# Designs tried in a protein design run: peptides against a protein of PDB entry 4A54. Part 24

Target 1, 94 residues: chain A of PDB entry 4A54
Amino acid sequence: MSVADFYGSNVEVLLNNDSKARGVITNFDSSNSILQLRLANDSTKSIVTKDIKDLRILPKNEIMPKNGTKSPSTNSTKLKSAETYSSKNKWSMD

## One batch from the design tools (peptide; aimed at target 1 F6 D54)

Design b2_p22_1_s1 (made by RFdiffusion4, then SolubleMPNN; from b2_p22_1, 8 letters changed)
Fold by OpenDDE base, seed 5:
Structure b2_p22_1_s1 (fold): chain B 94 residues (1-94), chain A 22 residues (1-22)
Amino acid sequence: as target 1 above (94 residues)
Amino acid sequence: EEEEKREKLTKELKEALKKILE
């Protein structure tokens, strides 16, 4: 398998300096052995592969602290159901 | 089962990265 097969995976990376990074794998530079992660704040972190001590793929459901992009509160504007006033045509049967 | 799959994928990713460094 190639690293590209894991694009979109959420990973936790432990670096040799004991720091940790969490993000989604967005790219891998094979020429420079650089792994790119998109972090929760939508920034990109470049990690040199040789600096990785350990890593793990996180569960898909693990909510990355997404910057609370306010889900656009779709103000469900209650489409006021246009009350179709069925005007009862008074058929005056003369 | 999902955890086992995730562990397997993790191993595969590690191996993929290791191969690039060789």
Scores: peptide ipSAE 0.623, ipTM 0.913, DockQ to the pose 0.708
OpenDDE base, seeds 1, 2, 3, 4: peptide ipSAE 0.600, 0.608, 0.618, 0.620; ipTM 0.913, 0.913, 0.913, 0.913

Design b2_p22_1_s2 (made by RFdiffusion4, then SolubleMPNN; from b2_p22_1, 8 letters changed)
Fold by OpenDDE base, seed 3:
Structure b2_p22_1_s2 (fold): chain B 94 residues (1-94), chain A 22 residues (1-22)
Amino acid sequence: as target 1 above (94 residues)
Amino acid sequence: KEEEERKKKTEELKKAIEKILK
């Protein structure tokens, strides 16, 4: 069996730094030994297989938790939510 | 039974990854 046989499986990965990642296996780069997971927010996380301490396939009934877990700060490009302050120009016509 | 199957698949995935690391 190959890793490709498990594409689409929802997994929890425990890394050597004790951080956890949860996602669906979408790809495996055999040349670089990189496991790619699609996370709950539809982003992709690449995990070097050597950094994996443990992993498990999650039951189908586990709702993919919204990643509230602080993944280590990769450079979160703060998408500046442009709060369009609608300045109500109150034109008072006297 | 479902948990056992999941556990078996997990071990198979681990083995598949281990084969690539060698």
Scores: peptide ipSAE 0.627, ipTM 0.912, DockQ to the pose 0.641
OpenDDE base, seeds 1, 2, 4, 5: peptide ipSAE 0.615, 0.621, 0.620, 0.615; ipTM 0.911, 0.911, 0.911, 0.911

Design b2_p22_1_s3 (made by RFdiffusion4, then SolubleMPNN; from b2_p22_1, 9 letters changed)
Fold by OpenDDE base, seed 5:
Structure b2_p22_1_s3 (fold): chain B 94 residues (1-94), chain A 22 residues (1-22)
Amino acid sequence: as target 1 above (94 residues)
Amino acid sequence: EEEEKREKLTKELKEALAKILA
């Protein structure tokens, strides 16, 4: 198997400096042995393979929290309905 | 079973990376 077969996999990478990174494998540069991860904030992190101490593929049911942009909140304006009531009188013929 | 598969895939990924470094 090749690294390319794992594109799209969500992984946790433990580096030699004991730092960790989590992301989706998006690319692998074989010439430089660089693994590229898309992080939760949608940025890309490049990791040199030799700096990887350990790695594991995360469960599919484990969703990596994304740093989402604040959704614009729309102001809810309460619209008041005006009702007009008109009553008509009945007239009788004598 | 799913966990075992994941572990297997992890191993295969590690091996794939190791082969490139060799």
Scores: peptide ipSAE 0.636, ipTM 0.913, DockQ to the pose 0.627
OpenDDE base, seeds 1, 2, 3, 4: peptide ipSAE 0.626, 0.621, 0.624, 0.611; ipTM 0.913, 0.912, 0.912, 0.913

Design b2_p22_1_s4 (made by RFdiffusion4, then SolubleMPNN; from b2_p22_1, 8 letters changed)
Fold by OpenDDE base, seed 5:
Structure b2_p22_1_s4 (fold): chain B 94 residues (1-94), chain A 22 residues (1-22)
Amino acid sequence: as target 1 above (94 residues)
Amino acid sequence: KEEEERKKLTEELKKALEEILA
């Protein structure tokens, strides 16, 4: 598989300096061996692959707290169920 | 099961990165 197959994956990267980064893989520069992560603050971090000590793919449900993305408040617009007024057609049998 | 799959995918990603560095 290629690194591109993992675009969109949320990963935790442990660097050789023991620092950690978490983000979504957005791109990989194969020529320079640079992995690009989109961080929780929507910034991009470029990581040289040789500086990676370890990494792991995080669960899809682990939503990185994006600061600003207002979870679309599903305004549950209560679709007022249109009361289907069943107009009783009084068939006057005259 | 999901955790194991994630672990597997992690290893595949590591391999993919390693292949480029080699």
Scores: peptide ipSAE 0.623, ipTM 0.912, DockQ to the pose 0.835
OpenDDE base, seeds 1, 2, 3, 4: peptide ipSAE 0.607, 0.587, 0.621, 0.617; ipTM 0.909, 0.909, 0.911, 0.911; seeds 1, 4 fail the geometry check

Design b2_p22_2 (made by RFdiffusion4)
Pose (drawn by RFdiffusion4):
Structure b2_p22_2 (pose): chain A 94 residues (1-94), chain P 22 residues (1-22)
Amino acid sequence: as target 1 above (94 residues)
Amino acid sequence: FVSIDDYSEEAIGEALEKSEEE
């Protein structure tokens, strides 16, 4: 597979200077081999790939926090509130 | 981490494919 398939992928990269950085890939240019990473902190960063010592793809979600649950639903409620409240599950023992 | 032997598009793609398989 080419890198186009891995565009938008969140991975971690260790540079020649033993520093580590991770972000979601946005682009790669073949002629110059230049990679743009869009990090989840609303920042953009352009880094030329020639400075990569190594690469690795990070686990999906739970990257920083460590848990042992399946987490089948995100259960997120950021902004947009309605007049209804829900706890645990809407239906139980059904 | 996966090492890179060349900085061409194909070599970088292969390194990422290996990282996904691991």

Design b2_p22_2_s1 (made by RFdiffusion4, then SolubleMPNN; from b2_p22_2, 9 letters changed)
Fold by OpenDDE base, seed 2:
Structure b2_p22_2_s1 (fold): chain B 94 residues (1-94), chain A 22 residues (1-22)
Amino acid sequence: as target 1 above (94 residues)
Amino acid sequence: FVPLESYDEKSIGEALQKSLEE
């Protein structure tokens, strides 16, 4: 089974120093044995697999604390449809 | 948590799969 089968999955990694990392699996470097995670702050963390003690896929229902990045309210600029008042030029024929 | 037996891609993949079955 390849790590690529789990790209896009949320993972919790316990490191040998007892620190934890959580992120989305974005890549695996087979040549260097490096697991790449995208963190909640959109930064990328590269983890050497030899530094990993334990790992687990997080269930989809674990509410990653969405840092409330206020979805920029796309100010839907209500394009005020300029009602082009077509002034009906009543050409008064004489 | 699933402990790693080895650090190659295959072992990481297997550990990830096993973690879903637990």
Scores: peptide ipSAE 0.611, ipTM 0.881, DockQ to the pose 0.726
OpenDDE base, seeds 1, 3, 4, 5: peptide ipSAE 0.609, 0.610, 0.609, 0.610; ipTM 0.880, 0.880, 0.881, 0.878

Design b2_p22_2_s2 (made by RFdiffusion4, then SolubleMPNN; from b2_p22_2, 10 letters changed)
Fold by OpenDDE base, seed 4:
Structure b2_p22_2_s2 (fold): chain B 94 residues (1-94), chain A 22 residues (1-22)
Amino acid sequence: as target 1 above (94 residues)
Amino acid sequence: FVPLKSYSEESIGKALEESLKL
């Protein structure tokens, strides 16, 4: 299995300085040990692997704020509370 | 060749880490 098998994967990288980077793996330079990420703003970040403390794959359902991908606004359609109109059917027995 | 689809996200992460020699 090569790093190329993970191209397109969304990852979070924890660096040795405790900073974090999130992005999609776009390239890996094995000669220079550089991991390239595409960030949410469509910029690219090159990270030297020696500076990486930890790396995890992000769940597919975690909406990376891509520039312009509207996080599905959970339109909390406020389900209008079905006002239980307790229509008091006043059954007037006349 | 086992397709990546068969791996859990955790296992993929570990495999990636190993591949990067982290």
Scores: peptide ipSAE 0.253, ipTM 0.733, DockQ to the pose 0.092
OpenDDE base, seeds 1, 2, 3, 5: peptide ipSAE 0.195, 0.236, 0.243, 0.228; ipTM 0.717, 0.723, 0.728, 0.730; seeds 1, 5 fail the geometry check

Design b2_p22_2_s3 (made by RFdiffusion4, then SolubleMPNN; from b2_p22_2, 7 letters changed)
Fold by OpenDDE base, seed 3:
Structure b2_p22_2_s3 (fold): chain B 94 residues (1-94), chain A 22 residues (1-22)
Amino acid sequence: as target 1 above (94 residues)
Amino acid sequence: FVPLEDYSEESIGKALQKSLEE
């Protein structure tokens, strides 16, 4: 199974030094055996897999502080379709 | 606690998968 299958998932990583890291899986470098996490502060943490003691996917319902990346409210600027009211000016010549 | 077989991508992937089943 590839780590790429879990990109975008929140993970808790327990390191061999008993420290913990939490973040979103963004990349895995197979050549160097490095797991990359995006942390809550938008920084990237690179973890060498040899330093990993355990890891677990965090349930979605844990209120990660939504860094309110305001989903850009697609202000659907209602393009007011300018209904070109073709006012037919009936020029009545008398 | 799922022991890692090794530190390969496959092993990490398997550990991640197992963590969803727990």
Scores: peptide ipSAE 0.615, ipTM 0.888, DockQ to the pose 0.607
OpenDDE base, seeds 1, 2, 4, 5: peptide ipSAE 0.612, 0.612, 0.612, 0.612; ipTM 0.887, 0.887, 0.887, 0.887

Design b2_p22_2_s4 (made by RFdiffusion4, then SolubleMPNN; from b2_p22_2, 9 letters changed)
Fold by OpenDDE base, seed 1:
Structure b2_p22_2_s4 (fold): chain B 94 residues (1-94), chain A 22 residues (1-22)
Amino acid sequence: as target 1 above (94 residues)
Amino acid sequence: FVPLKSYSEKSIGEALEKSLKL
């Protein structure tokens, strides 16, 4: 199975330094052997595969830390088209 | 956790697959 088959899956990665990373698999760079994860803060972490000790897909029911980042309510701030009010400089010559 | 046998894309894919069965 290819890593690409798991794009969008949430994974926990145990690194050789015993640190852990959690994120969604977004890409695999075959040229550089880099696994890319989207983290809870929407940043991307690049992990060199040589630094990976273990990995596992997290079950959907496992409470992913709710990044309580409320999806910013798309306040559709209507970009009111800045009507370029052409201020007609009425040069009233007296 | 599923240990990696190698650092190849194939090995990672296989480890991911195995992790779904645990």
Scores: peptide ipSAE 0.586, ipTM 0.881, DockQ to the pose 0.670
OpenDDE base, seeds 2, 3, 4, 5: peptide ipSAE 0.143, 0.144, 0.581, 0.553; ipTM 0.698, 0.688, 0.892, 0.869

Design b2_p22_3_s1 (made by RFdiffusion4, then SolubleMPNN; its pose is not in this set)
Fold by OpenDDE base, seed 4:
Structure b2_p22_3_s1 (fold): chain B 94 residues (1-94), chain A 22 residues (1-22)
Amino acid sequence: as target 1 above (94 residues)
Amino acid sequence: ENKKHIEELEKKLNESLEELKK
């Protein structure tokens, strides 16, 4: 099989320096042994294959973070600590 | 089944990359 058989696959690449890159395989330069990935921000990253330590194929259901997908800021709803207002009902027994 | 298929593809891809490193 050739690298071209994997064009369009979403992959995670672990580099020798322990950095990671995620993207879709768009091209392979055989002359220079360079793998090209399209990243989530639509930019292209070129990776020299000799620098690749490991590569995994991501499942189809894994949504590549599009540029604008704000990670849902979990608005930590500050659970207002229910201040137990101990309303001391002062029963004034007159 | 899908996991197995992905693992096989990963193996093939990694093998292809290793051949290119030689």
Scores: peptide ipSAE 0.367, ipTM 0.827, DockQ to the pose 0.089
OpenDDE base, seeds 1, 2, 3, 5: peptide ipSAE 0.366, 0.363, 0.364, 0.321; ipTM 0.825, 0.821, 0.827, 0.805

Design b2_p22_3_s2 (made by RFdiffusion4, then SolubleMPNN; its pose is not in this set)
Fold by OpenDDE base, seed 5:
Structure b2_p22_3_s2 (fold): chain B 94 residues (1-94), chain A 22 residues (1-22)
Amino acid sequence: as target 1 above (94 residues)
Amino acid sequence: ENKELIKKLEEKLNESLKKLKE
């Protein structure tokens, strides 16, 4: 499977410096080999693939504190098309 | 090099998925 098939998966990434990052895979830049994670604090972290020592997918049941990202309710504010009332100014021709 | 890196990442993801299903 491709990396894109894993979008939305919770992963733990072990970096070459032995630090760890946990987050949801949101994007992958194939041109630059950069993996993007959304972290628990809703920030994003970009990880260069060459810096990844190991990776594991976390089970869905592991309650990562999903900060309830309020899906931005795209309040499609229906821009009420301002009906341009063309007030026909009756030009009284005197 | 980039192609190889992507392949390695995919391999790690696929192996991890396999382990998760076990």
Scores: peptide ipSAE 0.629, ipTM 0.915, DockQ to the pose 0.649
OpenDDE base, seeds 1, 2, 3, 4: peptide ipSAE 0.516, 0.631, 0.156, 0.410; ipTM 0.876, 0.916, 0.721, 0.832; seed 2 fails the geometry check

Design b2_p22_3_s3 (made by RFdiffusion4, then SolubleMPNN; its pose is not in this set)
Fold by OpenDDE base, seed 1:
Structure b2_p22_3_s3 (fold): chain B 94 residues (1-94), chain A 22 residues (1-22)
Amino acid sequence: as target 1 above (94 residues)
Amino acid sequence: SMDELIKKLEEKLNESLEEQKK
């Protein structure tokens, strides 16, 4: 298994302060538990996972951020549980 | 729960990173 298996997944993150961030997973810092997203304007945002209230994987039929480069392919099999949650329990905190 | 989902995501990502470093 490689980190690339999760890269390219489009996600929406609800933070503890009720702000939202939408982007593509580009990196994860295991030492600091920081999730990095590429945003629509091609900038990057680092999010500490403890600040995340809710997270969902966006379905392919939704509008995705326009990144300046092609998004890496994701291994959907690895994120099946997260995708199921996104579809059934949108912002339910379950 | 959301906490469980986040924990699971972190675990998978950490495992992936460790495997990549080997």
Scores: peptide ipSAE 0.111, ipTM 0.673, DockQ to the pose 0.078
OpenDDE base, seeds 2, 3, 4, 5: peptide ipSAE 0.094, 0.098, 0.098, 0.106; ipTM 0.643, 0.652, 0.646, 0.649

Design b2_p22_3_s4 (made by RFdiffusion4, then SolubleMPNN; its pose is not in this set)
Fold by OpenDDE base, seed 3:
Parts: structure tokens; C-alpha cells; sequence
Structure b2_p22_3_s4 (fold): chain B 94 residues (1-94), chain A 22 residues (1-22)
């Protein structure tokens, strides 16, 4: 099995310096042994494989921190409940 | 289980990476 089989996987990489990187595997440079990740901010990070201590695959259900696209605050249009004024037809008998 | 499958994939990936370090 090659590294290419894992393209598109969301991973957490633990580096030898104990720092962590999270992203999607987009490419692997075999000539230079460099793993490329796309990060949450859409930037790319290149990691030399010799610097990797451990790698884990993140579950698909872990919501990638969506760049907070501000869900458009649905302006709660206050539906003014039309108060049905019950017009009391006062039938005045003359 | 899904967990077991992921663990196997991680093992394979890490093994591949270790082989590349040699």
C-alpha cells in the first residue's frame, strides 16, 4: 500500500518536536519524502516524513473546523402575528 | 468495526512512512 492510497484522508500528524499538524493529505513527493497537507485555512504544509513521529486518521464525522462561514444570521423576521381583531358586531336593535 | 478499520489504515500508513525513512 502506498501513501497515495491515503490521498483525501484527514489526518493529524505528530512531529518529532511534539508539534501537531492537521489537514488533508493532498500529495506525496517520493523523491524528497515530503508529505503535503491542506490545512483548515486552505494553505498547504509540507512535512518531511523523517520529522513525523506518528500519524492518525481523523474520523469523517469530525467536523473540520469549517472556516466559520458566518451562517447568515437568519434575521428572525418577527412575523407580526396579525392579531385578528374580533370586531364585535354590536347588533343594536332599534 | 469502523474503529478497527481506521486503526488498520493508520498502521499501514505509518508502516509505509517508516519504510520511506530508511
Amino acid sequence: as target 1 above (94 residues)
Amino acid sequence: SNKKHIEELEKKLNKSLEELKK
Scores: peptide ipSAE 0.338, ipTM 0.819, DockQ to the pose 0.083
OpenDDE base, seeds 1, 2, 4, 5: peptide ipSAE 0.336, 0.330, 0.336, 0.289; ipTM 0.818, 0.812, 0.818, 0.794

Design b2_p22_4 (made by RFdiffusion4)
Pose (drawn by RFdiffusion4):
Structure b2_p22_4 (pose): chain A 94 residues (1-94), chain P 22 residues (1-22)
Amino acid sequence: as target 1 above (94 residues)
Amino acid sequence: EEETEELKKEIEEKLNESFEEE
């Protein structure tokens, strides 16, 4: 597979200077081999790949926090509130 | 041009290996 398939992928990269950086890939130019990473902190960063010493793909979600649960649903409620409240599950023992 | 093609192939290989490990 080519890098186009891995565009938008969140991975971690160690540079020649033993520094580490991780972000979600946005682009890669073949002529110059230049990679743009869009990090989740609403920041964009352009880094030329020639400075990459090594590359790895990070686990999906739970990257920083460590847990042992399946987490089948995100159960997120940021912004947009309604007049209804839900706890644990809507239906139980059904 | 050849060095850029080699670096591109090395990056592709590393990505494919890391994907297969998951």

Design b2_p22_4_s1 (made by RFdiffusion4, then SolubleMPNN; from b2_p22_4, 12 letters changed)
Fold by OpenDDE base, seed 2:
Structure b2_p22_4_s1 (fold): chain B 94 residues (1-94), chain A 22 residues (1-22)
Amino acid sequence: as target 1 above (94 residues)
Amino acid sequence: SEETKEHIEWLEKKLNEELEKQ
């Protein structure tokens, strides 16, 4: 399968500097061989493939600790649709 | 580039190997 077939997979990447990154594969730049991961904090990390020492796919059941970033309850200020009170000026023709 | 192709092939190989382990 191609890299694109793994979009949405949760992976742990071990880099050549022995650092680790965990995230969901969101994109792959084939021209530059750059793997894009979405991290737990919703940030994006771009990793050059040559810097990857190893990777593993995490099982779907490993709930990445959703850092419960409380989705800011965007108080959808219900833009009260200004009911344009069409004052039908009933032109009363006397 | 040929080097880029090699890196892509490596990554694909690794991903497929991990898929086979599940």
Scores: peptide ipSAE 0.633, ipTM 0.908, DockQ to the pose 0.692
OpenDDE base, seeds 1, 3, 4, 5: peptide ipSAE 0.629, 0.631, 0.633, 0.633; ipTM 0.906, 0.907, 0.908, 0.908

Design b2_p22_4_s2 (made by RFdiffusion4, then SolubleMPNN; from b2_p22_4, 14 letters changed)
Fold by OpenDDE base, seed 5:
Structure b2_p22_4_s2 (fold): chain B 94 residues (1-94), chain A 22 residues (1-22)
Amino acid sequence: as target 1 above (94 residues)
Amino acid sequence: SKENQEHIEWLEKKLNEELEKL
């Protein structure tokens, strides 16, 4: 199979500097041998193939680390309902 | 380049080897 057949696969890449990257293969630049990964934080990492020491395909059942969807703290701006205190001006008509 | 082709072939080999382990 070609590299393109693995688009969408989740992989762990071990780099020559012993760092690791995990992500989904999104693209491959064959002219420059650059593998593009989408990381858990939705950022993209480009890796030159020559910098790869080893590669593993992760099983589909391996729960990608849930991007902690920071639930956008819906700043529920509690619209403090301006309780219009209708000050009943008791007009004392004398 | 020849070097670039070698890198592609290496990557393809690695991916296919990993596929066989699944």
Scores: peptide ipSAE 0.673, ipTM 0.926, DockQ to the pose 0.630
OpenDDE base, seeds 1, 2, 3, 4: peptide ipSAE 0.670, 0.672, 0.672, 0.672; ipTM 0.925, 0.926, 0.927, 0.926

Design b2_p22_4_s3 (made by RFdiffusion4, then SolubleMPNN; from b2_p22_4, 13 letters changed)
Fold by OpenDDE base, seed 1:
Structure b2_p22_4_s3 (fold): chain B 94 residues (1-94), chain A 22 residues (1-22)
Amino acid sequence: as target 1 above (94 residues)
Amino acid sequence: SEEMKKHIEELEEKLNKELEKL
């Protein structure tokens, strides 16, 4: 598993100085051990991994930074269960 | 759901372990 498997995840990072950062993981520099976050204001924050005390993944339903990536409107196509109106053909045998 | 919570916790643990190795 690699840090790249978590790209696009919304995270909260707790730093060793007890400060917090929230953003989407956009990149990881393995040579310098730097995690890159996109913040709610579209700025980028670089965090050295040694300065991270703890990291949590935020649920998708929580406040994503309002970057106007239209959440694909999952058109809840109400699968109207086609009520197959069984038209009872009343075969009137006269 | 409790299943989604457990799945997120497992992913957090994996991510933190990968970051600690670097």
Scores: peptide ipSAE 0.401, ipTM 0.843, DockQ to the pose 0.089
OpenDDE base, seeds 2, 3, 4, 5: peptide ipSAE 0.395, 0.393, 0.401, 0.393; ipTM 0.840, 0.841, 0.844, 0.840

Design b2_p22_4_s4 (made by RFdiffusion4, then SolubleMPNN; from b2_p22_4, 13 letters changed)
Fold by OpenDDE base, seed 5:
Structure b2_p22_4_s4 (fold): chain B 94 residues (1-94), chain A 22 residues (1-22)
Amino acid sequence: as target 1 above (94 residues)
Amino acid sequence: SEETKKHIEELEKKLNEELAKQ
């Protein structure tokens, strides 16, 4: 399992200095050990993983202030496969 | 539900373990 499996999860991070950060996991840099959170004010916070004491996943139903970024509802517009009406070109061989 | 809570706790454990490997 990878950290990427948790992208989009709302989390609370407890840091070693006892401060807390809350946000949505947007990215993880494994090379530099940096976790990126999007905060409620739409800013981004980068956290070095060595500074993390504990992380908890917040329930989806906790009304985080939905900054109305409409997740593009991928309206799966059922592209009705246009039935290619094969127009029978009746070649009238006169 | 209690089942949902347990599932979340397991996911938290896995995530913390992955972060601790760094």
Scores: peptide ipSAE 0.459, ipTM 0.862, DockQ to the pose 0.096
OpenDDE base, seeds 1, 2, 3, 4: peptide ipSAE 0.444, 0.442, 0.452, 0.456; ipTM 0.857, 0.855, 0.861, 0.860; seed 4 fails the geometry check

Design b2_p22_5 (made by RFdiffusion4)
Pose (drawn by RFdiffusion4):
Structure b2_p22_5 (pose): chain A 94 residues (1-94), chain P 22 residues (1-22)
Amino acid sequence: as target 1 above (94 residues)
Amino acid sequence: ETEELIKEIEEKLNESKKELEE
């Protein structure tokens, strides 16, 4: 597979200077081999790949926090509130 | 040299994806 398939992928990269950086890939140019990473902190960063010493793909979700649950639903409620409240599950023992 | 670097990056990505599948 080519890198186009890995565009938008969140990975971590160690550079030649033993520094580590991770972000979601946005682009790669073949002529110059230049990679743009859009990090989840609403920041964009352009880094030329020639400075990559090594590369690794990070686990999906739970990257920083460590848990042992399946987490089948995100259960997120940021912004947009309604007049209804829900706890644990809507239906139980059904 | 640029084509070799691209191939090395592709290989590393494919290997990292296989590690996650395991």

Design b2_p22_5_s1 (made by RFdiffusion4, then SolubleMPNN; from b2_p22_5, 10 letters changed)
Fold by OpenDDE base, seed 5:
Structure b2_p22_5_s1 (fold): chain B 94 residues (1-94), chain A 22 residues (1-22)
Amino acid sequence: as target 1 above (94 residues)
Amino acid sequence: DMKEHIKKLEEKLNKSLEELEK
């Protein structure tokens, strides 16, 4: 099985220095033994495979920390409450 | 079981990486 078969997989990599990296596998450089991850901030991290202590595949449902897309500040355009001009129909009871 | 399936995939990936280091 090729590493390429795992492209697009979300993984957590435990490094030999006990640091962790989480990202999506985007590429593998076989010549240099470098695994490339796209991180949550859309940056790329290159990891030398010899530095990998353990790798786990994260469930598809584990939402990569979405770059907090700024919830579009719903500019609450204050819907100007249409002043219902209750035109008081002056029923002139003459 | 999805968990088992993922574990198998992890194993395959780890093996693939190990083989590349040889």
Scores: peptide ipSAE 0.332, ipTM 0.822, DockQ to the pose 0.089
OpenDDE base, seeds 1, 2, 3, 4: peptide ipSAE 0.331, 0.322, 0.330, 0.326; ipTM 0.817, 0.811, 0.821, 0.820

Design b2_p22_5_s2 (made by RFdiffusion4, then SolubleMPNN; from b2_p22_5, 10 letters changed)
Fold by OpenDDE base, seed 4:
Structure b2_p22_5_s2 (fold): chain B 94 residues (1-94), chain A 22 residues (1-22)
Amino acid sequence: as target 1 above (94 residues)
Amino acid sequence: SMKEHIKWLEEKLNKSLEELEK
């Protein structure tokens, strides 16, 4: 398979300097041999292939440390129950 | 060469996938 077939895969990249990066493959620049990863904090990291020592695909079940993407607080708009003003029909007995 | 680097990356990815599927 080509590199593009792995877009969306979670990977751990070991760099030549022994640092590691984890992220989702979002793009690959074949002209410059640059691998682009989306990191847990939603930032993007570009890695030159020549700087990669090793790479592995992470299983889907491995909880990538999801940086707490603030779950959109579903502002439960408390549907203010329209207090049906029961107009007390005061039956004026005339 | 650039071509060699791409090939290397592809091989690494494919090998990793193979290991993951075992």
Scores: peptide ipSAE 0.628, ipTM 0.909, DockQ to the pose 0.679
OpenDDE base, seeds 1, 2, 3, 5: peptide ipSAE 0.605, 0.625, 0.627, 0.628; ipTM 0.907, 0.907, 0.908, 0.909; seed 1 fails the geometry check

Design b2_p22_5_s3 (made by RFdiffusion4, then SolubleMPNN; from b2_p22_5, 12 letters changed)
Fold by OpenDDE base, seed 4:
Structure b2_p22_5_s3 (fold): chain B 94 residues (1-94), chain A 22 residues (1-22)
Amino acid sequence: as target 1 above (94 residues)
Amino acid sequence: SIKEHIEKLEKKLNESLEELKK
């Protein structure tokens, strides 16, 4: 299975620096091993695969609030702290 | 179950990422 099979999935990425990013997988650069996420504010974040510690898939029914803010010119995005990261998936067993 | 299915997908995705790190 390739990363491309997960395009469109909402994910939470835990990075090696203990920061977190949430977004939809939109692209993967195989040449540079870079995962691209679309964030809630419609900006994009590029993550080097080697910097990823863990990745979880978020429930499809989870609504990510979109901010009306324009995409910043830089790839700098506000990240959530890893203190709230849970490895447990929120999908039901039903 | 949906939970188990998602867990399997997560495993596959993480495995794919680990392979890319090599």
Scores: peptide ipSAE 0.438, ipTM 0.856, DockQ to the pose 0.089
OpenDDE base, seeds 1, 2, 3, 5: peptide ipSAE 0.426, 0.424, 0.437, 0.435; ipTM 0.854, 0.855, 0.859, 0.855; seed 1 fails the geometry check

